# Peptides against a protein of PDB entry 5HOI, part 182

Target 1, 351 residues: chain A of PDB entry 5HOI
Amino acid sequence: FRYMPFSPAGTPFGFTDRRYLTMNEVGYVSTVKNSEQYSITVSFFDVGRFREYHFEDLFGYDLCFLNEKGTLFGQSKTGQIQYRPHDSIHSNWTKIIPLQAGERITSVAATPVRVIVGTSLGYFRSFNQFGVPFAVEKTSPIVALTAQNYRVFSVHYSQFHGLSYSLSELGTSSKRYYKRECPLPMSLPNINSDMKKDANLDYYNFNPMGIKSLFFSSYGDPCIFGSDNTLLLLSKWRSPEESKWLPILDSNMEIWKMSGGKETTDIHVWPLALAYDTLNCILVKGKHIWPEFPLPLPSEMEIRMPVFVKSKLLEENKAILNKKNEIGADTEAEEGEEDKEIQIPVSMAAE

## One batch from the design tools (peptide; made by RFdiffusion4, then SolubleMPNN)

Design b1_p20_1_s2 (from b1_p20_1, 10 letters changed)
Fold by OpenDDE base, seed 4:
Structure b1_p20_1_s2 (fold): chain B 351 residues (1-351), chain A 20 residues (1-20)
Amino acid sequence: as target 1 above (351 residues)
Amino acid sequence: DEEERREAEERAIALALARR
C-alpha cells in the first residue's frame, strides 16, 4: 500500500498538464505544470467577495486546503507547507514539517484559527493560523483531514483494521476528543470490480482510499463521500454512545432518478460541501469521474435517505403501465413506445 | 464572541513570539 497525498475533492492530472488541488463551497485551486515549475491559481465561486490570485510554485505542492480566509499548501515529500491569506493584509508564511525517512504528509487542513498536518506515520501536528505550533500527537496513520473552526475530522488507516475516524476539538491549551479512532463504515474501492475501466484505475492510483471529499456540514456535522458515491453524515457525535453514520444521499440513485430510471454511466457527482439539506456538487459529464477544465458551475442535490429499491420501483411502474394499457385498449390511438420516464414517488421528507 | 476572543489572544501570542 502507498500513502498518497489527499486533498478534499482534489483531481488527478490524468493525461493533462493540469489538475485541481482542492475544491469546496468557497472555490477551487488549480495547478498547471510548466516545465520545471507549477502555476497555481486560487479561484472563488463568489467573485464579488473574493479576488482570484495566482503564483508560481517552485516546490510542486501536492496538498491543498481552501477556507474563507486563506489557502494552505503542502508538499508531501519535502514537508514544506505554506499558508496564503486571501487578504494581502496578512503575510504568507512557510514552514518545514520534520519528516522521518519514508514519512509523507498525507493530508493538511486549515481553518481561520487552526492549521493541521497529518502524516503517513500518524503524526498529527496542530498550529494556529500564524503557524505557531500547539502540539504533536502520535495516532494511527492519517489518510485524510478536514476542519471547521476548532474541530478536526481525521480519517486513519490500518492494514489490519481498515478505516477509522477521529473527531476532535483543538482548544488553546488542550485537544478534546468526541470520537477517537472509531471504525469508519465506509467501503474501500473494489479493485476487481471497478478497475475494469482505465479511468477508474487512474483515479485509484491517485486516491487509493476512494475518499472523493470530506467536510463539515453547515451544522458542523462530519461528512464523507466515498467511492460508492454515498454521502455519509455523522449524527449525534456529541453523545459518543449514540453517534451513528447516516447514508443521507446515494448519488447513484439520484442520478438514476434524474435520468428517468435509465442506467447512466457518463454522469458523476463530485462533492463540494453540504449546506443545510443540499449537497453542493459538480455534475461531471464524461468518461472521467472527476471534473476537467473548465470547471462546470456547482449544482445542488437535495439529500434523501436511500429507502427505495430500484427493482421495486421498476415493478411498480410496470404494473402502472400494464393497468394503463388494459384501460386504454378501447381507444385505437397508436401512442408509440415513448420512453416513459419512471415516475418516482416523492418520498416524504423525514421530519 | 468567544471565538473572536480566542483569535485575538492567539494573534497577541503570535505577535509577542514574532517580536522575540
Scores: peptide ipSAE 0.000, ipTM 0.314, DockQ to the pose 0.010
Fold by OpenDDE base, seed 1:
Structure b1_p20_1_s2 (fold): chain B 351 residues (1-351), chain A 20 residues (1-20)
Amino acid sequence: as target 1 above (351 residues)
Amino acid sequence: DEEERREAEERAIALALARR
C-alpha cells in the first residue's frame, strides 16, 4: 500500500496532460501540464456568482480543496500549501508544512474558517483561514479529509484495522470529537475483480482507497462515496450509541433503473455533493469511471435506499410478460423482446 | 536554511498552541 494524495472527486491524468484536482457543488479545479510547470484553473458552476481564474503552478500541486470563499492547494511531498481566496479582497498565503522523512500530506480541507492538513503519519494540523496554526494532533494515518464550517470528517487507515473515521469540531480553544477512529464500513477496491481493465488499475494507483469523494451533506452529515459506487451517510452522529452508516444510494442500481433495467458498463456516477435528497454528480459516459475534458454539466440523482433486488425485479417482469403473452395469443405483434422497459416499483419512502 | 527556520518556527508555534 502507498499513501497517495487525496482530494474530493479528483481525477488522474491517465494518458492526458490534464486532470481535475478536485470538484464539488461549487465548481471544479483543473491542472494542465505545461513543460516543467502546471497551469491551474479554478472554475465554477455558478458563473454569475463567481469568476473563473487561473494561475501558473511552479510547485506541482497535487492536493486541492474548493469552497465558496477560496481554494486550498497542497503539494504532498514538499509540504507546501497555498490558500487562494476567490475574491481579490483577501490575500493569498503560502506556507510549508513540516514533514518527516517519508511523510506526505495525504489530504487537505478548507472552510471559510478553518484549514486542515492530514498526513501519512497521522499528523492532523489545523489552521484558521489566514494560515495561523491552532494545534497539531497525532492520529492514525489520515487518507482523506473534508470539512464544513468547524466540522471535520477524517478517514484513517491502519494496516491491521483497515479504514476508520473521525468526526470532530474545531472550536476556537479545543477540538471536540463526536466520533474518534471508529470503524468505517466501506468496501475497499477489489484488485482481483476490478483490475481487469487497465483504466481501473490506473485509477487504483491514483486512489488506492477507492474513495471517489467525501463531503458533508447540506444538513451537515458526513458522506462518503467509495469504489462500490454506494453513497454512505453517517446518521445520528450526535448520539454516539445511535450513530450508523446508511447506504442512501446505490448509484449502480440507479443507473440500471435509468437504463430501463439494461446493464450499462459505460455510464458512471461521479459524486460532487449531497444537497437535501439529491446527489449532485457528473454522469460520466465512456471507458473511464472519472470525468474527462470538457466536464459535463452536473446531474441530480434522487437518493434511494437500495431495497430492490435486480433478480427479483427481472423475474417479476418476465412473469408479467409471460402472462400477457398467454392472454394475447391472437395479435402478431413481433415487437422485439429487447426494448421493454422494466417497471420499477415506486421506492418505499424510507421513513 | 531559511526553509528549516520557517519549519522550526511553525513547529514551535503549533506546539505552543497545542499546549494551551
Scores: peptide ipSAE 0.006, ipTM 0.381, DockQ to the pose 0.009
Fold by OpenDDE base, seed 5:
Structure b1_p20_1_s2 (fold): chain B 351 residues (1-351), chain A 20 residues (1-20)
Amino acid sequence: as target 1 above (351 residues)
Amino acid sequence: DEEERREAEERAIALALARR
């Protein structure tokens, strides 16, 4: 196992000179490799509120986190981080995170009030938005971070216990845990089944945890989107005894419904954010499970608990077709069996 | 359909849980 730099909804280079460092509901950060340097562009979906900007990256930033006030960059190997406010009111700042031999920054997160750095050795470093340190805590190895306001959702990895998560609040005086290194019931990528496609191996090498993204919902609930393309939401996290992960969307099921019950292997959901009752996402068409360039417009996918089983829906549709054929025996149309689109009930169609 | 009602109820529960 190798700790890789993780950023929410970040994409690999693949065979290209460009990738997305991160994307969410605010926008998307791209990097283009130009010989030994990189050009970074910070783009926004709300072009009326924000102005796109770019800069030359001499450090090769491989970590990124975008929020409404700025962008945090990190270099996983050197420990360099940079915060760039979107406005010109506040100055950019750069800091070196001290790393031990073989330690990597694995994830970074930033809110308008906090900067968080997580490492492969489980160093959790917190700063204010100006790069002033608050604390250093030793946790289990951190593989992913997200943050909203003062809250941090961290994903940890142990070779013995798999994935765990923490939910914490970074006050001015102390860190409070709501959840501390609790088991995370997320499926890991299956190397044996999924790696038969070269594109999946490339993605696994980029992101061995298969965490496509993690974010807080608009209501402040931790969300994670894994390799199984299921959106998990942590409900009732304020009550440790009642806290549970809810599978609020099976995006593979929704894509299957949208395709009229056809198995599609060329349409993929790329998660951005959960806004109220809709997953903001990119619908990716092609051989890669991640968005390429140019970025498609974001789509909204309504959250639906996975109640329906594909096999049952296929059997029910076959039974309806057979009943129609028994009633309609007198009309000669030998239209071939293969192309009959499954009529999915309108209530089941993803809007 | 009873399944449509169940999906709507489960979605409403998920949304109500997310809002707490």
Scores: peptide ipSAE 0.005, ipTM 0.332, DockQ to the pose 0.033
Fold by OpenDDE base, seed 3:
Structure b1_p20_1_s2 (fold): chain B 351 residues (1-351), chain A 20 residues (1-20)
Amino acid sequence: as target 1 above (351 residues)
Amino acid sequence: DEEERREAEERAIALALARR
């Protein structure tokens, strides 16, 4: 096992010279290899509110977090971080995070008020938006971070216990925990079943945890999207005893519904954010499970608890077709079973 | 209110540390 740098919805280079460092509801950050340097572009979905900008990266930033006020960059091996406000009125700042031998920055997060750095040794470092340090805490090894306002959602990894999570609030004087290193009920990537495709091996080498993205909802609930393409939401986190993970969307099931019940292997959901009751996402068409260039426009997918059994829906549709054939619709179109679009009940398509 | 107070405290801390 190797700790890899994680950024929300970041993509691998694959066989290309370019990748997305991060993307969310605000925009997307891309990097292009140019000899020994990189060119970084910060792009936005709301082109009326924000102006796209670019710069030359001589450090090879492999960590990124985008918010409405700025972009945080990090270099996992050197410990260098840079914060770049989107507004040119505010100054950029750079800092070196002290790393031990073999330690890596594994994730970074930034809000308008906080900067957070997590490491492979479990050092949790907090700063304000100006790079002034607040605290250093030792936790279990950090593999992913996201933040909203003063709140931080962190994912931890132990070789003995697997994945855990913490939810904390970073005040000025103290860190408050709502959840502290609690078990995370997310499946790790299955090496034996999924690694039969070279593209899956490339993605696994980039992201061994299979966490495609990590964010807070518009309501401030922690969300995680794993390799199983299920969106998990942490419900009732303010009441520790009532806190539970809800599988609020099976994106593979939704793609299957959208295809009329056809098994598709070339359409993938790439998560950006959860806004109210809709997953903002990129619908990726192609061989790779991640978006390529140019980036498609974001799509909205309504959240739905996974209640359906595909086999039952197929049996019900076969029974409806058989009844129609008994009523004397002599359309002997031997359309192969693979080409038959199934009618998903509107009640089931709306739940 | 509480968020604005926290932002004001953070600005004060940042200013106090930048003066050291």
Scores: peptide ipSAE 0.000, ipTM 0.310, DockQ to the pose 0.010

Design b1_p20_1_s3 (from b1_p20_1, 11 letters changed)
Fold by OpenDDE base, seed 2:
Structure b1_p20_1_s3 (fold): chain B 351 residues (1-351), chain A 20 residues (1-20)
Amino acid sequence: as target 1 above (351 residues)
Amino acid sequence: DEEEKKKAEEEAIEKALKRR
């Protein structure tokens, strides 16, 4: 296993000279390789609120986090971080994070009030928005970070314990834990089954945890979207004993429903954010599970707990088809392989 | 209340640090 730099909804280069460093509800950060340099563009979905900007990256930033006030960049190997406010009133700042031999920055997060750096050795470093350090804590190895206001959602990986998560609040004087290295009920990518497609191997090499994104909902609940394309939401996290991960959306099931029950292998959900009851996402069409260039417009997908099992719906439809064939036995109708659209019950389309 | 008070105090400190 190798720790790779993680950024929320970041994409690999693949066979291209360009990738998204990160994307969310605010916008998207792209990098283009120009010989030995990179050109970074910070783009926004709300073009009326924000102005797109670009700069030359001499460091090869491989970590990024975008928020409403600025963009945090990081270089996983050198430990360099840069914060760039979107507003020119505030100065950019750079810092070198001290790394041990073989240590990497694995994830960075930034809010308008906090900067967080996580490493492959489990160093959790917190700063204010000006890069003034608060604390250094030693945790289990950090593989992903997101933050909202003062709250941090961290994902940890141990070879012995698998995936865990923490939910913490970074006050001025102290870090409060709501959850501390609790088991994360997420499946890791299955190398043997899922890696049969070259595109999946490329993505696995880029992101071996299969975490497409993690974010806080508009209500401030931690969300994570794994390789299984299921959106998990941490409910009741304020009550440690009642806290549960809820599978609030099976995006593969929703794509299957949208296709009229046909297996589509060329449509993929790329998560951006959870706003109220809708997943803001990119619908990706193509060979790659990640968005290419140009970025498609964001789509909204309603969250729905998976109440129906695809296998049962397929069995019920087969049973209905078999009953129709037993009643219709007298007409020599040609066996055209008509891809019979599975009629999804109208009641599921009207909510 | 106490968490909001802490947030307000943090924002005040950070605003004060921005003014220096």
Scores: peptide ipSAE 0.000, ipTM 0.305, DockQ to the pose 0.011
Fold by OpenDDE base, seed 3:
Structure b1_p20_1_s3 (fold): chain B 351 residues (1-351), chain A 20 residues (1-20)
Amino acid sequence: as target 1 above (351 residues)
Amino acid sequence: DEEEKKKAEEEAIEKALKRR
């Protein structure tokens, strides 16, 4: 296993000279290889509120976090981080994070008030928005970070215990835990089933944890979207005993419904954010499970608990078809292998 | 049955969304 740099909804280069460093509801950050340097572009979905900007990257930033006030960049191997406000009022700042031998920055997060750096050795480093350090804490190895305001959602990995998560609040003087290294009920990528396609192997090599993204919802709940394409939301996190992960969307099931019950292998959900009851996402069409260039327009997908099982709907539709055939036995229906479009109940298709 | 399941799903979502 190798710790890889993680950024929310980041994409691999694949066979191209370009990739997305990160994307969310605010926008998307792209990097293009240009000989010995990189050109970084910070783009926004709300072009009326924000102006796109670019800069030359001589360091090869492989970590990124975008928020409404600025962009945090990091270099996983050198420990360099840079914060770039979107406005011209605040100055850019650069800092070197001290790394031990073999240590890597694995994830970075930034809010308007906090900067967080997580490492492969489990160093959790917190700063204010100006790069002034608050604390260094030793945790289990950090593989992913996101933050909203003062709250941090961290994902940890142990070879012995698998995935865990923490939820913390970074006050001015102290860190409060709501959850501390609790088991995360997310499946890791299945190397044997998923790696039959070369494109899936390329993505696995880029992101071995299969975490496509993690974010806070508009209501401040931790969300994670894994390799199983299920959106998990942490409910009741303020009550330690009542806290639970809710599978609020099976995106494979929703794509199956949208396709009229046809098995589609060329449409993929790429998560951006959860706003109220809708997943903001990119619908990716093609061989790769990640968006390419140009970026498609974001789509909204309503959250739904996976109460319906595909197998049960298939059995019910077969039973309806068999009953129709028993009633219609006197007409020579030609055995055309018509792709029997599974009639999704109108109640499920109209949502 | 399906409408009651849908209503229970909507109530579960609404409960997950409102219990914030």
Scores: peptide ipSAE 0.000, ipTM 0.287, DockQ to the pose 0.032
Fold by OpenDDE base, seed 5:
Structure b1_p20_1_s3 (fold): chain B 351 residues (1-351), chain A 20 residues (1-20)
Amino acid sequence: as target 1 above (351 residues)
Amino acid sequence: DEEEKKKAEEEAIEKALKRR
């Protein structure tokens, strides 16, 4: 296992000269290799609110976090971070995070009021939006961060305990924990089953945790989207005893439904954000599970608890078809057994 | 407002979980 730099919905280079550093509901940040340097582009979905901008990156930023007020960049090995406001009112600032030998920045997050840096040794560093430090805390090794306002969702990894999470609030004087290094019930990528496809190996080498993204919902609930393509939401996190992870969307099931019950291996959900009851995502078509260039337009997918088993729906639909055939309705059974659109019950298709 | 919307969402999710 290696600690890799994580950014929400970041993509690998693969065999290309370009990748997305991060993407969410605000926009997407891309980087292109230009000989010894990189060209970074910060693009936005709301072109009326924001203007796309570009800059040359001489440092090779491999960490990024985008919010409505600015973009945070980081270099995992050198410890350099840069914050770039989207407006011209506030100045850009750069800081070097002190790293120990072998330490890496593993994730960064930024809100309009906080900057957070997490490391492979579990150093949690907090700053204001101007790069003024608040505190340094030692935690379990940090593998992912996201933040909304004053709240931070952190994912930790231990070789002995696997994945854990913390939910904290970064006040002016102190850090409050709502959750502190609690078990995270997310499945890790299974190297033996999924790595038969070269594209999956490339993604695993980029992101060994399989965390495609993590974010806060519009209601301020921590969300995580793993390699199993299930969206998990942390419900009731204010009540320690009632707090639970809800599997609010099986995106593989939803793709299967949208495809009329056809097995599709070339459509993938890439998560951006959760707004109300809809997952904002990119529908990726092709060999890779991540978006390529150009970026497709975002799609919306309604959240639904995975209460139906695909196999049962297939059996029920086969049983309905067999009963129709026994009743002597001469509906020409066109020979294409594999391409039979499973009539998703109208109640499931219209939901 | 936001906390009430959040309770309503948590109740809607729990209600969806209980209905299916």
Scores: peptide ipSAE 0.000, ipTM 0.290, DockQ to the pose 0.021
Fold by OpenDDE base, seed 4:
Structure b1_p20_1_s3 (fold): chain B 351 residues (1-351), chain A 20 residues (1-20)
Amino acid sequence: as target 1 above (351 residues)
Amino acid sequence: DEEEKKKAEEEAIEKALKRR
């Protein structure tokens, strides 16, 4: 296992000179290789509120986090971080995070009030938006971070214990834990089944945890979107005993429904954010499970608990087809029926 | 307001889960 730099909804270079460092509901950050340098562009979905900007990256930033007030960049190997406010009112600042031998920054997060750095050795470093340090805490190895306001969702990995998560609040004087290194019931990428396609291997090498993104919902609930394309939401996290992960969307099931019950291998959901009851996402068409260039417009996908098992729906539809064929046995068997769209029961649209 | 809205959503999700 290798600790790789993680950014929310970041994409690999693949065979290209360009990738997305991060994307969310605010916008997307791209980087283009230019010899020994990189050109970074910070783009926004709300072009009326924000102005796109670019700069030359001499450091090779491989970590990024975008928020409404600025962009945090990080270099996983050197420990350099840079915060760039979108507004010219606030100055950019740069810092070097001290790293031990073999330590890497694995994830960074930024809110309008906090900057967080997580490392492969489990150093959790907190700063204000001006880069003033608050604390250094030793945790289990951090593989992913996101933050909203004062709240931080961290994902940890241990070779012995697998995935865990923490939910904390970074007050002015102290860190409060709502959850501390609790088991995360997320499926890891299955190397044997999923790696049959070169594109999946490229993505696995970029992101061995298969965490496509993690974010807070509009209501401030931790969300994670894994390699299984299921959106998990942490419900009731304020109540330690009642807190549970809810699989609020099976995006593979939704794509299957949208495709008229056909297996599609060329449409992929790329998560951006959860706003209310809607997953903001990119619908990716093609071989790669991640968006390429140019970025498609965001799509909205309504959250739905995966109550229907695809196999049961297929069995029920086969049973309905078999009954129709038993009743229709007096009319000419047109051979062409194998490709008929599975009628999704209209009742699934009304709940 | 936000906490009540959140509680209403948690209850709506829990009701949707209990109806199946």
Scores: peptide ipSAE 0.000, ipTM 0.293, DockQ to the pose 0.020; fails the geometry check

